# Peptides against a protein of PDB entry 3B8E, part 103

Target 1, 230 residues: chain A of PDB entry 3B8E
Amino acid sequence: PFLIFIIANIPLPLGTVTILCIDLGTDMVPAISLAYEQAESDIMKRQPRNPKTDKLVNEQLISMAYGQIGMIQALGGFFTYFVILAENGFLPIHLLGLRVNWDDRWINDVEDSYGQQWTYEQRKIVEFTCHTPFFVTIVVVQWADLVICKTRRNSVFQQGMKNKILIFGLFEETALAAFLSYCPGMGVALRMYPLKPTWWFCAFPYSLLIFVYDEVRKLIIRRRPGGWVE

## One batch from the design tools (peptide; made by RFdiffusion4, then SolubleMPNN)

Design b2_p17_6_s4 (from b2_p17_6, 14 letters changed)
Fold by OpenDDE base, seed 4:
Structure b2_p17_6_s4 (fold): chain B 230 residues (1-230), chain A 17 residues (1-17)
Amino acid sequence: as target 1 above (230 residues)
Amino acid sequence: DEVEELLKEIKELLEKL
């Protein structure tokens, strides 16, 4: 999100506070929960990792985490961002290069895509209105990410959902997201303005896409071991 | 704005760990 903010010079899609809430709040407990996941049924049939040749973080893992899954997450967040801005009169094409004028306190006549002028205060309200739904979108997509990370090769349907700590992590991150989104005073304290409940559903297609994509990937790995998809 | 800048600094510090 921040790279696109710089490169495209668009208004900030995700605030620093919301990023910290993701990194420290919603990601930590789910990540710890994976340490308690049951071993895959075929783990003892695999060759042990060679610590001298096999890196813990390899190019395949980076490509999967940042390249594929991370890209789908980013698309989900940006979709929510662009929909909210479009509902407020700012079409995606008009946002390109707008950042400089958007962030200038002395410019109070920034025009939207329909010729309506927006004051600095009004623009910041719209920007902060985007931060919370973007955050919630990431949390909803993280449900799918956490579930797919349970196994490397086996389907989630084969492995099952027996890890109670993982289930707790899903509820915890959801409860935290709801608290930060709807608790009175969060708009003032964290600049996280309350969101319409309908915005939670904007992320569901992307969560489903991640889940389906990973299940298909795992199916290919099971059918063709040692392929480029592994 | 000041709180946001402070949080940015904290984030940058955390990313270095």
Scores: peptide ipSAE 0.005, ipTM 0.291, DockQ to the pose 0.031; fails the geometry check
Fold by OpenDDE base, seed 2:
Structure b2_p17_6_s4 (fold): chain B 230 residues (1-230), chain A 17 residues (1-17)
Amino acid sequence: as target 1 above (230 residues)
Amino acid sequence: DEVEELLKEIKELLEKL
């Protein structure tokens, strides 16, 4: 997100504080919860890995985690960002290169896509209005990410949801997201303005996409062991 | 204001990379 902010010169989609809230608040507990996940039913049927040849983390895992799932998460966040700005008169195409004027405190006549002029204060309100929904979008997408990380090969339907710590993690991150979104004073303290409840649903297509993607991936792995998808 | 300054500093650092 921050790289796109710099490259495209768009208004800041996700604040530093919200990034810290993701990394420290919503990601850690779910990640730790995976340590308590039950072993896959077929784990004892697999050959022992060769520690010299079989890397624990290979290029395929890196590509999947950072290249594919991470991109879907980012797209979900940006989708929410663009929708909010579009509702406020700023179409995505108009945002390109706008950052310089957007961040200039002395420019109070920045035009939106419809020719309406926006003061610096009004622009910052809209910017900060994007931070919370972007954050919430990441949390909602992380539901799917956490669930798919339960297993390497088995379907979620085969593995089930037996890990109480993982379930707790899902509730914890959701509760934290709700707290940060709706608690009075968060706009001042964290620059996270309150969010319309409808924005929680903006991430659902992306969560579903991640879930479907991973189930298909795992299905392919089960049918074709040692394939490029593993 | 402090966040904006920090963002400017980060941007400047990234532009130097």
Scores: peptide ipSAE 0.000, ipTM 0.276, DockQ to the pose 0.020; fails the geometry check
Fold by OpenDDE base, seed 5:
Structure b2_p17_6_s4 (fold): chain B 230 residues (1-230), chain A 17 residues (1-17)
Amino acid sequence: as target 1 above (230 residues)
Amino acid sequence: DEVEELLKEIKELLEKL
């Protein structure tokens, strides 16, 4: 999000506080829960890793985590961001290069795509209104990410949802996201204004996409062991 | 109170960045 903010000079899609809430709040318990996941049925059929040649973090893992899944997560967040701004009169094309004027407190006549003028205060309310749905979108996409991380090769349907700590983690991150989004005073304290409940559903297609993508990937790995997708 | 103060300090630091 921050790289696109710099390169495209768009209004800030996700605040630093919301990033900290993701990294320290919503991700920690789910990540710990994976340590309690049951081993895959075929784990003892795999050869041990050679610690001298085989890195713990290989290029395939980096590509999967940051290059593929991370990009789908970012796309989900940006989709929500662009929809909210469009509903408030700012079409995506109009946002390109707008940041300089958007962040200038002395400019109170920034025009939207329909010629309506926006004061600095009005613009900041809209910006902060985008931060919460972007955050919630990431949390909803993280549901799928956590579930796909249960296994490397087996389908989630083969592994099942027996890890009670993981289930607790999903509820915890969701409850925390709801608390941060709707608790009174969060707009002032964290610049997280309340979102319409309908915005939670904007992330669902992307969560489904991640889940389907990973299940297809795992299916390919099972059919062709030792392939480039492993 | 300490958490609110810490959050306020973090907010002020983040606003300066």
Scores: peptide ipSAE 0.000, ipTM 0.290, DockQ to the pose 0.030
Fold by OpenDDE base, seed 1:
Structure b2_p17_6_s4 (fold): chain B 230 residues (1-230), chain A 17 residues (1-17)
Amino acid sequence: as target 1 above (230 residues)
Amino acid sequence: DEVEELLKEIKELLEKL
C-alpha cells in the first residue's frame, strides 16, 4: 500500500497506526491459533524434510505468501479505498498525482472529479475515512487467509473447522475490527472514522477469491504432487 | 474520557513502535 501511495502519488490509503493494528492487533492471535490446529491426515506419512536441500522458506512459499495472496489482499484494500473515494467524488483516475495538493494544508480548493472543492480538513476526513475500511478489508481477507493456512494440501472441507482457538481468533479479530470501526473516539485517537456497514461487503469478493484460489491450488497439489504449485 | 485517554495511550504506543 505504501509503495503505491508513493508511486501513484495518491492520498494515503492506510495509515501507520492502522498498519500496526493489523500487524499487532488482528494478525497475532489468529496466527498463534494455527499452533493449535490439528495435523493434516497425511502429515506423518510425508517424508521428513532434508535440512541440507529443502529450505524451510523457499522461493515458492515467498511467491505464494507475499506475491500472490499478499497481492490479492492489497487489491482488496485498494478496491475498498477507491470505492470510498469514488463515493466521495474522487474517481481513481483523478487521484493519480493528487497527493501533493491533497496534503497541502494551504490548498483549500482541491477539486474532486465533479468539480466540488474540498478544504484540507474535509480531504483529511475523507482520507482517514478510508483507513478504517481498508483495515476492515484486510481483516475480512485475513479470514480466508487464516482458514487456508490451516492446511498445506488438504481442503478446508476435509480438515474442517475443529480448532476452537482459531475460531476464537477469527471472532477476536472481527470484534477488534468492529471495535476500532465503531467505538467513539477512534476517529480522534487512531484516525479511524466510522465504517458504513455496507463497506464490509467490499472485501468479501476478495476473501472468496483467496479461498477459491487456495482450494484450487490445493486441489492441483493433490492431483499433481511435486508440481510447480507446491 | 477514559476511553479517549486509553486510545491516546494506544496511539502513543503505536507511534513509538
Scores: peptide ipSAE 0.000, ipTM 0.279, DockQ to the pose 0.047

Design b2_p17_7_s1 (from b2_p17_7, 14 letters changed)
Fold by OpenDDE base, seed 2:
Structure b2_p17_7_s1 (fold): chain B 230 residues (1-230), chain A 17 residues (1-17)
Amino acid sequence: as target 1 above (230 residues)
Amino acid sequence: SRIEELKKLIEKLLKEK
């Protein structure tokens, strides 16, 4: 998220403190929980591998855990960010390069995509309105991501939800998201304004898409071992 | 990676103090 913020010069979609809360508060417990996930039955049936191949597998797993999941979460967050800003009159294309004027408190006539002028205070309210939904979206998407990443080839329906630590992590991050979204003072402390309950569901289509995609992927892997999808 | 991003963020926060 921060890289896109710098490259695209868009208004800040997520505060730095909130990012820290994601990485240290919401992502750590689930990530640790995955280490305690039971080995997939098909992995245990594999013959001893070459050390080079094992390293590649580990690197791929790390890439999935820290790269792919993070990217998917960021995409979900940005989706929510763009939806909120679009609802407030700022289309995605208009946000490109807008940061300089957006963050200038002396410019009180920043125009949206429809020619409406926004004061600095109004812009910051909209910006901070995006922070909480962005965070919540990451959490909601992470539900799906964690569930799908627990297995390599088996369906979620086949593997089930047996890891108590993972389940605990999911509840913990959800509780944290609720706390940060609705606890008084979070707007000042974390620049996270209270979230409308409807925004909890904004990420659900995206989560469902990821879930379906992964199930299809796993189905293909099971039918065609060693394919390009693996 | 997310870890690298976190490191950069921490470094940024430290510089802003």
Scores: peptide ipSAE 0.000, ipTM 0.298, DockQ to the pose 0.026; fails the geometry check
Fold by OpenDDE base, seed 4:
Structure b2_p17_7_s1 (fold): chain B 230 residues (1-230), chain A 17 residues (1-17)
Amino acid sequence: as target 1 above (230 residues)
Amino acid sequence: SRIEELKKLIEKLLKEK
């Protein structure tokens, strides 16, 4: 999200504090979950035939998978961001290069895609309106990621302890999202406006995309054992 | 109602800056 903000010079889609909350709050649970899953898988691993190559392959696969999922997450967040801004009169194309004028306090006549002029205050309200939905979108997409990560190695039926960690992770992320979205004062402190329930659904297509992607990936791995996708 | 109050508060704070 931050990279696209810099590259595209668009208005800030997500505040620094919210990014930190994602990185420290939501990403930590998946990391812990993976660490436990690896530990459990290592306990269940028959003696690795070649521990060096198998570890390297697994690490590469995990890194690629997380990189790809992370990109899908970012796309989901940006989609929500662009939808909100579009609903407020700013089409995606118009946002390109708009950052400089957007953040300038002295420019009170920034035009939207329809020629409406926006004061600095109005623009910042719209920007802050994007922060919470963007964050929530990331959280919802992370739910899918967590579920996928847990379902990759074992059938859903063998996931006893893994399910508890997954449920805990989902709960923690959801609780954090709810806290940041609806706790009084968060709008002032974190510049996050409360969410309309409708914004939670904006992430669902991307969650589905992640599921489809993972299933396709699994299918490819199953069909081509030892391929580049393993 | 609380959401609206929060929005109003934010708007007020933004106007005071």
Scores: peptide ipSAE 0.000, ipTM 0.330, DockQ to the pose 0.047
Fold by OpenDDE base, seed 5:
Structure b2_p17_7_s1 (fold): chain B 230 residues (1-230), chain A 17 residues (1-17)
Amino acid sequence: as target 1 above (230 residues)
Amino acid sequence: SRIEELKKLIEKLLKEK
């Protein structure tokens, strides 16, 4: 998110506080959940043919999978960001290069895509309105990520939701998102304005995409054991 | 190995609290 912000010179899509909440709040319990999860019986029972090379290949494949999931999460967040700004009169093309004027407190006549002028205060309200939905989108997408990380080869439908730590992580993440989104004063304190409940659904297509992607990946791994997609 | 190291680190942190 930060790299796209710098390269495209768009208004800030995600605040520092929301980033900290993601990194420290939402990722910790999931990581613990994965550490305590029983490894799939098929992974532990297979002796690596070459322990050094096979471990390295598996680590690279896991790293690539997590990288791809992270990219889908970022895309989901940016999609929500662009939709909110578009609903407020700022089309995505118009946002390119707008940051300099957007962040200038002395410019009170920044025009949107429809010729409406926005004061600095109005622009910042819209910007901060984007922070919460971006965060919530990441949380909703992380639901799918947590579920898919439970298994390497088996379908989620085969193993089910037996990990109590995973369920606790999902609950904690959701509770944190609800608290940050709807607690009074969060707009002033954390620059996170209240979110309309409808925006929670904007992330669902991306969660589904991650789920489908992982199921397809696992299906390929099951059909071709030892292939490049592990 | 990294997950095991992280698990050990977390267990250590939990024991120190």
Scores: peptide ipSAE 0.000, ipTM 0.210, DockQ to the pose 0.024
Fold by OpenDDE base, seed 3:
Structure b2_p17_7_s1 (fold): chain B 230 residues (1-230), chain A 17 residues (1-17)
Amino acid sequence: as target 1 above (230 residues)
Amino acid sequence: SRIEELKKLIEKLLKEK
């Protein structure tokens, strides 16, 4: 998000503190939960041909999967960001290069895509209105990530959701999202204004997309072991 | 390999800032 902010010179979609909350708050318990997840029966039964090489291959495969999912996650966040700004009159194309004028407190006549002028205060309200939904979108998408991370090859339906630590991680992440979204003072402290409940649902299509993507990927891997889809 | 390249690219972009 921050890289796109700088490269595209768009209004800041997500605050740095909020990003840290994601990295430190939402990812910690999930990461721990993966250590306690039940190993896939096929992984446990396979003797590594070469422990060093096979470990490296597995790490690469994991990195690839997480990288792809992470990209979808980022796209989900940006989608929410662009939707909110578009609803407020700023189309995505219009946001390109707008940051300099957007962040200038002395410019109170920044025009949106429809010619409406926005004061600095109004612009900042809209900007901070994006932070919470962006964060929540990331959290909701991470639900799917956590669920699919249980296995590499087996379907979530085959492995089940027996890991109590994973379930706890989901609740923690959701609770953190709710806290940051609705606790008084978060708008001032973290620049996260209260979220309309409807915005929670904006992330669900992306969560579903990740889920479907992973299930399809796993299905292909099961049918064609050693394929390029790994 | 593509993800590794992407990671390297991201790391490079992060270092240039």
Scores: peptide ipSAE 0.000, ipTM 0.246, DockQ to the pose 0.018

Design b2_p17_7_s2 (from b2_p17_7, 15 letters changed)
Fold by OpenDDE base, seed 3:
Structure b2_p17_7_s2 (fold): chain B 230 residues (1-230), chain A 17 residues (1-17)
Amino acid sequence: as target 1 above (230 residues)
Amino acid sequence: DEIEEIQKKIEELIKKY
């Protein structure tokens, strides 16, 4: 989010404290829960890794985790951001380069895409209105990410949802997201203004996309072991 | 209050870079 904020000079889509809440709050318990996942049914049929030649983290894992899934997560967040700003009169094209004027307290006549002038205070309200939905979008997408990370080759339907700690992690991150979104004072403390309940559903297509994408990937791996998709 | 101050400082830093 910050890279796009800097490069495109758009209004800040997600606050720094909110990012810390994601990295330390919502992601930690789910990540730890994966250590308690049941082994895949075929794990003992696989050749052992050679510690001298085989890296624990290979380029394929990096490409999958940070490249593909991470990009889909970012797209989900930015989609929510652009939708909110568009609903408030700021089309995505108009946001490019707007940051300097947006953040200037002395400019009270910033025009939206329809020629409506916005005061500094009004602009900041809209900006902070984006933070909470962006955050919630990431959390909702992380549900799918956590579920797909359960297995490397087996379908989630084959592996099942038997890991109680993982289930707890999903509830914990959701509860934390709800707390940060709706608890009084969070708007002031975290600059996360109240979330309309409809925004929780904005991320669902992206979560589904990640899930379907990974299931298809795993299906390809099962059908063609040793392929470039593995 | 401390969180708000930290957040403001971080935002100021982001604006400088």
Scores: peptide ipSAE 0.013, ipTM 0.320, DockQ to the pose 0.026
Fold by OpenDDE base, seed 5:
Structure b2_p17_7_s2 (fold): chain B 230 residues (1-230), chain A 17 residues (1-17)
Amino acid sequence: as target 1 above (230 residues)
Amino acid sequence: DEIEEIQKKIEELIKKY
């Protein structure tokens, strides 16, 4: 998200507070919950790893985590960001290069895509209005990420949802997202303004995409062990 | 100081609309 902010020179899509809420608030309990996950049913049927050649964290895992899933998460967040700004009169093409004027408190006549002028205060309200839905989008996508991380090869349907700590983590991150989104005073305290309930659904296609993608990947691994997809 | 000023202005704007 920050790289796109710099390259495209768009208004800030995700604030520092929201980043901290993701890293420390919503990711910690889910990450710990994975330590309590049951072993896959077929783990004892696999050959032992060669510690000299088979790294625990390999290039394939890094490529999956940061190159694919992370990109889908970012796309989901930016999609929500662009939808909200478009609903407020700023089309995606108009946002390119707008950051300099957007962040200047002395410019009170920034025009939207329809020629309406926006004061600095109005622009900051709409910017901060984007932060909360972006955060919520990341949380909703993280549901899929957490679920797919339960297994390496088995389908989630084969593994099941028996880890009560993981289930608790899903509820905790969702409750935190709801609290930060709808609790009075969060707009002033954390620059997280309330979002329309309909904006939660903007993340669902991306969450589903991650889930389907990973299930297909795991299916390929089961059918062709030792492939580049593993 | 600038952040507090911005927050106050935003709060005033939210109360107005």
Scores: peptide ipSAE 0.015, ipTM 0.420, DockQ to the pose 0.032
Fold by OpenDDE base, seed 1:
Structure b2_p17_7_s2 (fold): chain B 230 residues (1-230), chain A 17 residues (1-17)
Amino acid sequence: as target 1 above (230 residues)
Amino acid sequence: DEIEEIQKKIEELIKKY
């Protein structure tokens, strides 16, 4: 997100505080929950056929898969960001290169895509309004990530949601997202302004996309054991 | 309605600070 922010020279979609909330609040508990997940029976039973080559391939594939999932997460966040800014009059095309003027406190007549002038304060409110939905989008997408990380080969439908710690993690991250989104004072304290309930749904397509992607991946692995997708 | 009220309060607070 930060790289795209610099390259595209757009207003900051995700603040440092929100990043910290993701790293500490939404990633840690789920990661712990996964540690308590029962290892897939097939993973435990499969002795590495070739410990050197299979480990490297597996690590590369895991890294690629997580990288791809991370990209989908980022895309979801940016989608939400662009939707919110568009709802506030700033179309994505207009955001390109706008950062310099956006961040200048002395420019109080930045025009949106419809010719409405925005003061510095108004722009910052809109910018910070994007932080919460971006964060929430990451959380919602992480629901899918947590669920898919349960198994490497088995479908989520086969493994089920038996891990109480995982369920707790999902609840906690959701509760944290709700708290940060709706608790009074969070806008001032964390620059996380209240989230319209409708913006939660912006994340769902990407959560579904990750889920479908992983299920397809797992399906391919099941059909072609030992393939390059494993 | 509650969210709009909170947003207004936040806007007011930002204007004060």
Scores: peptide ipSAE 0.015, ipTM 0.435, DockQ to the pose 0.049
Fold by OpenDDE base, seed 4:
Structure b2_p17_7_s2 (fold): chain B 230 residues (1-230), chain A 17 residues (1-17)
Amino acid sequence: as target 1 above (230 residues)
Amino acid sequence: DEIEEIQKKIEELIKKY
């Protein structure tokens, strides 16, 4: 999100505090939970054909898969960001290059896509209103990511949700997201304004997309063992 | 309703400081 902020010169979609909350709050517990994940039912039975070549291929494929998932996550976050700004009068096309004027406290007549002028204070309220939904979107998308990371080859339906620590991690992330979104004073303390419940649903299509993507990927792997998708 | 109230309160606080 920060890279797109720089490249597109759009208002900051995700604050530093929210980034820290993601990195420290939502990523740590899932990462720990994955360490306790039960081995995939087929991993224990299959020795690598060639440890050197298969490891390199697998690392590249894993890196590519995580990269693709990360892109879907980012798209989900930005989607939520653009929806919120659009609802407040700022269409995505109008946000391009707007950052300089947006962040200038001395400019109090920044126009939205409909010609309405926004004061610096009003703009910052809208910006900070985007931080929480963006954060929550990342959390919701991370649910899917966390679930799909349980297995490399097996479907989630085949492997099941046996790791209690993983399940706990999902609840912890959700609880943290809810706390940061709805606890009084978070808007002032963390610049995370309260989230409308409807905004939680903005992430669901992308969460589903990740899930479908991974299931399709795994299906291809199962049908074509040793292919480029594994 | 509670969220809107909190948002309003936050806006008021921002205006105050």
Scores: peptide ipSAE 0.012, ipTM 0.408, DockQ to the pose 0.050

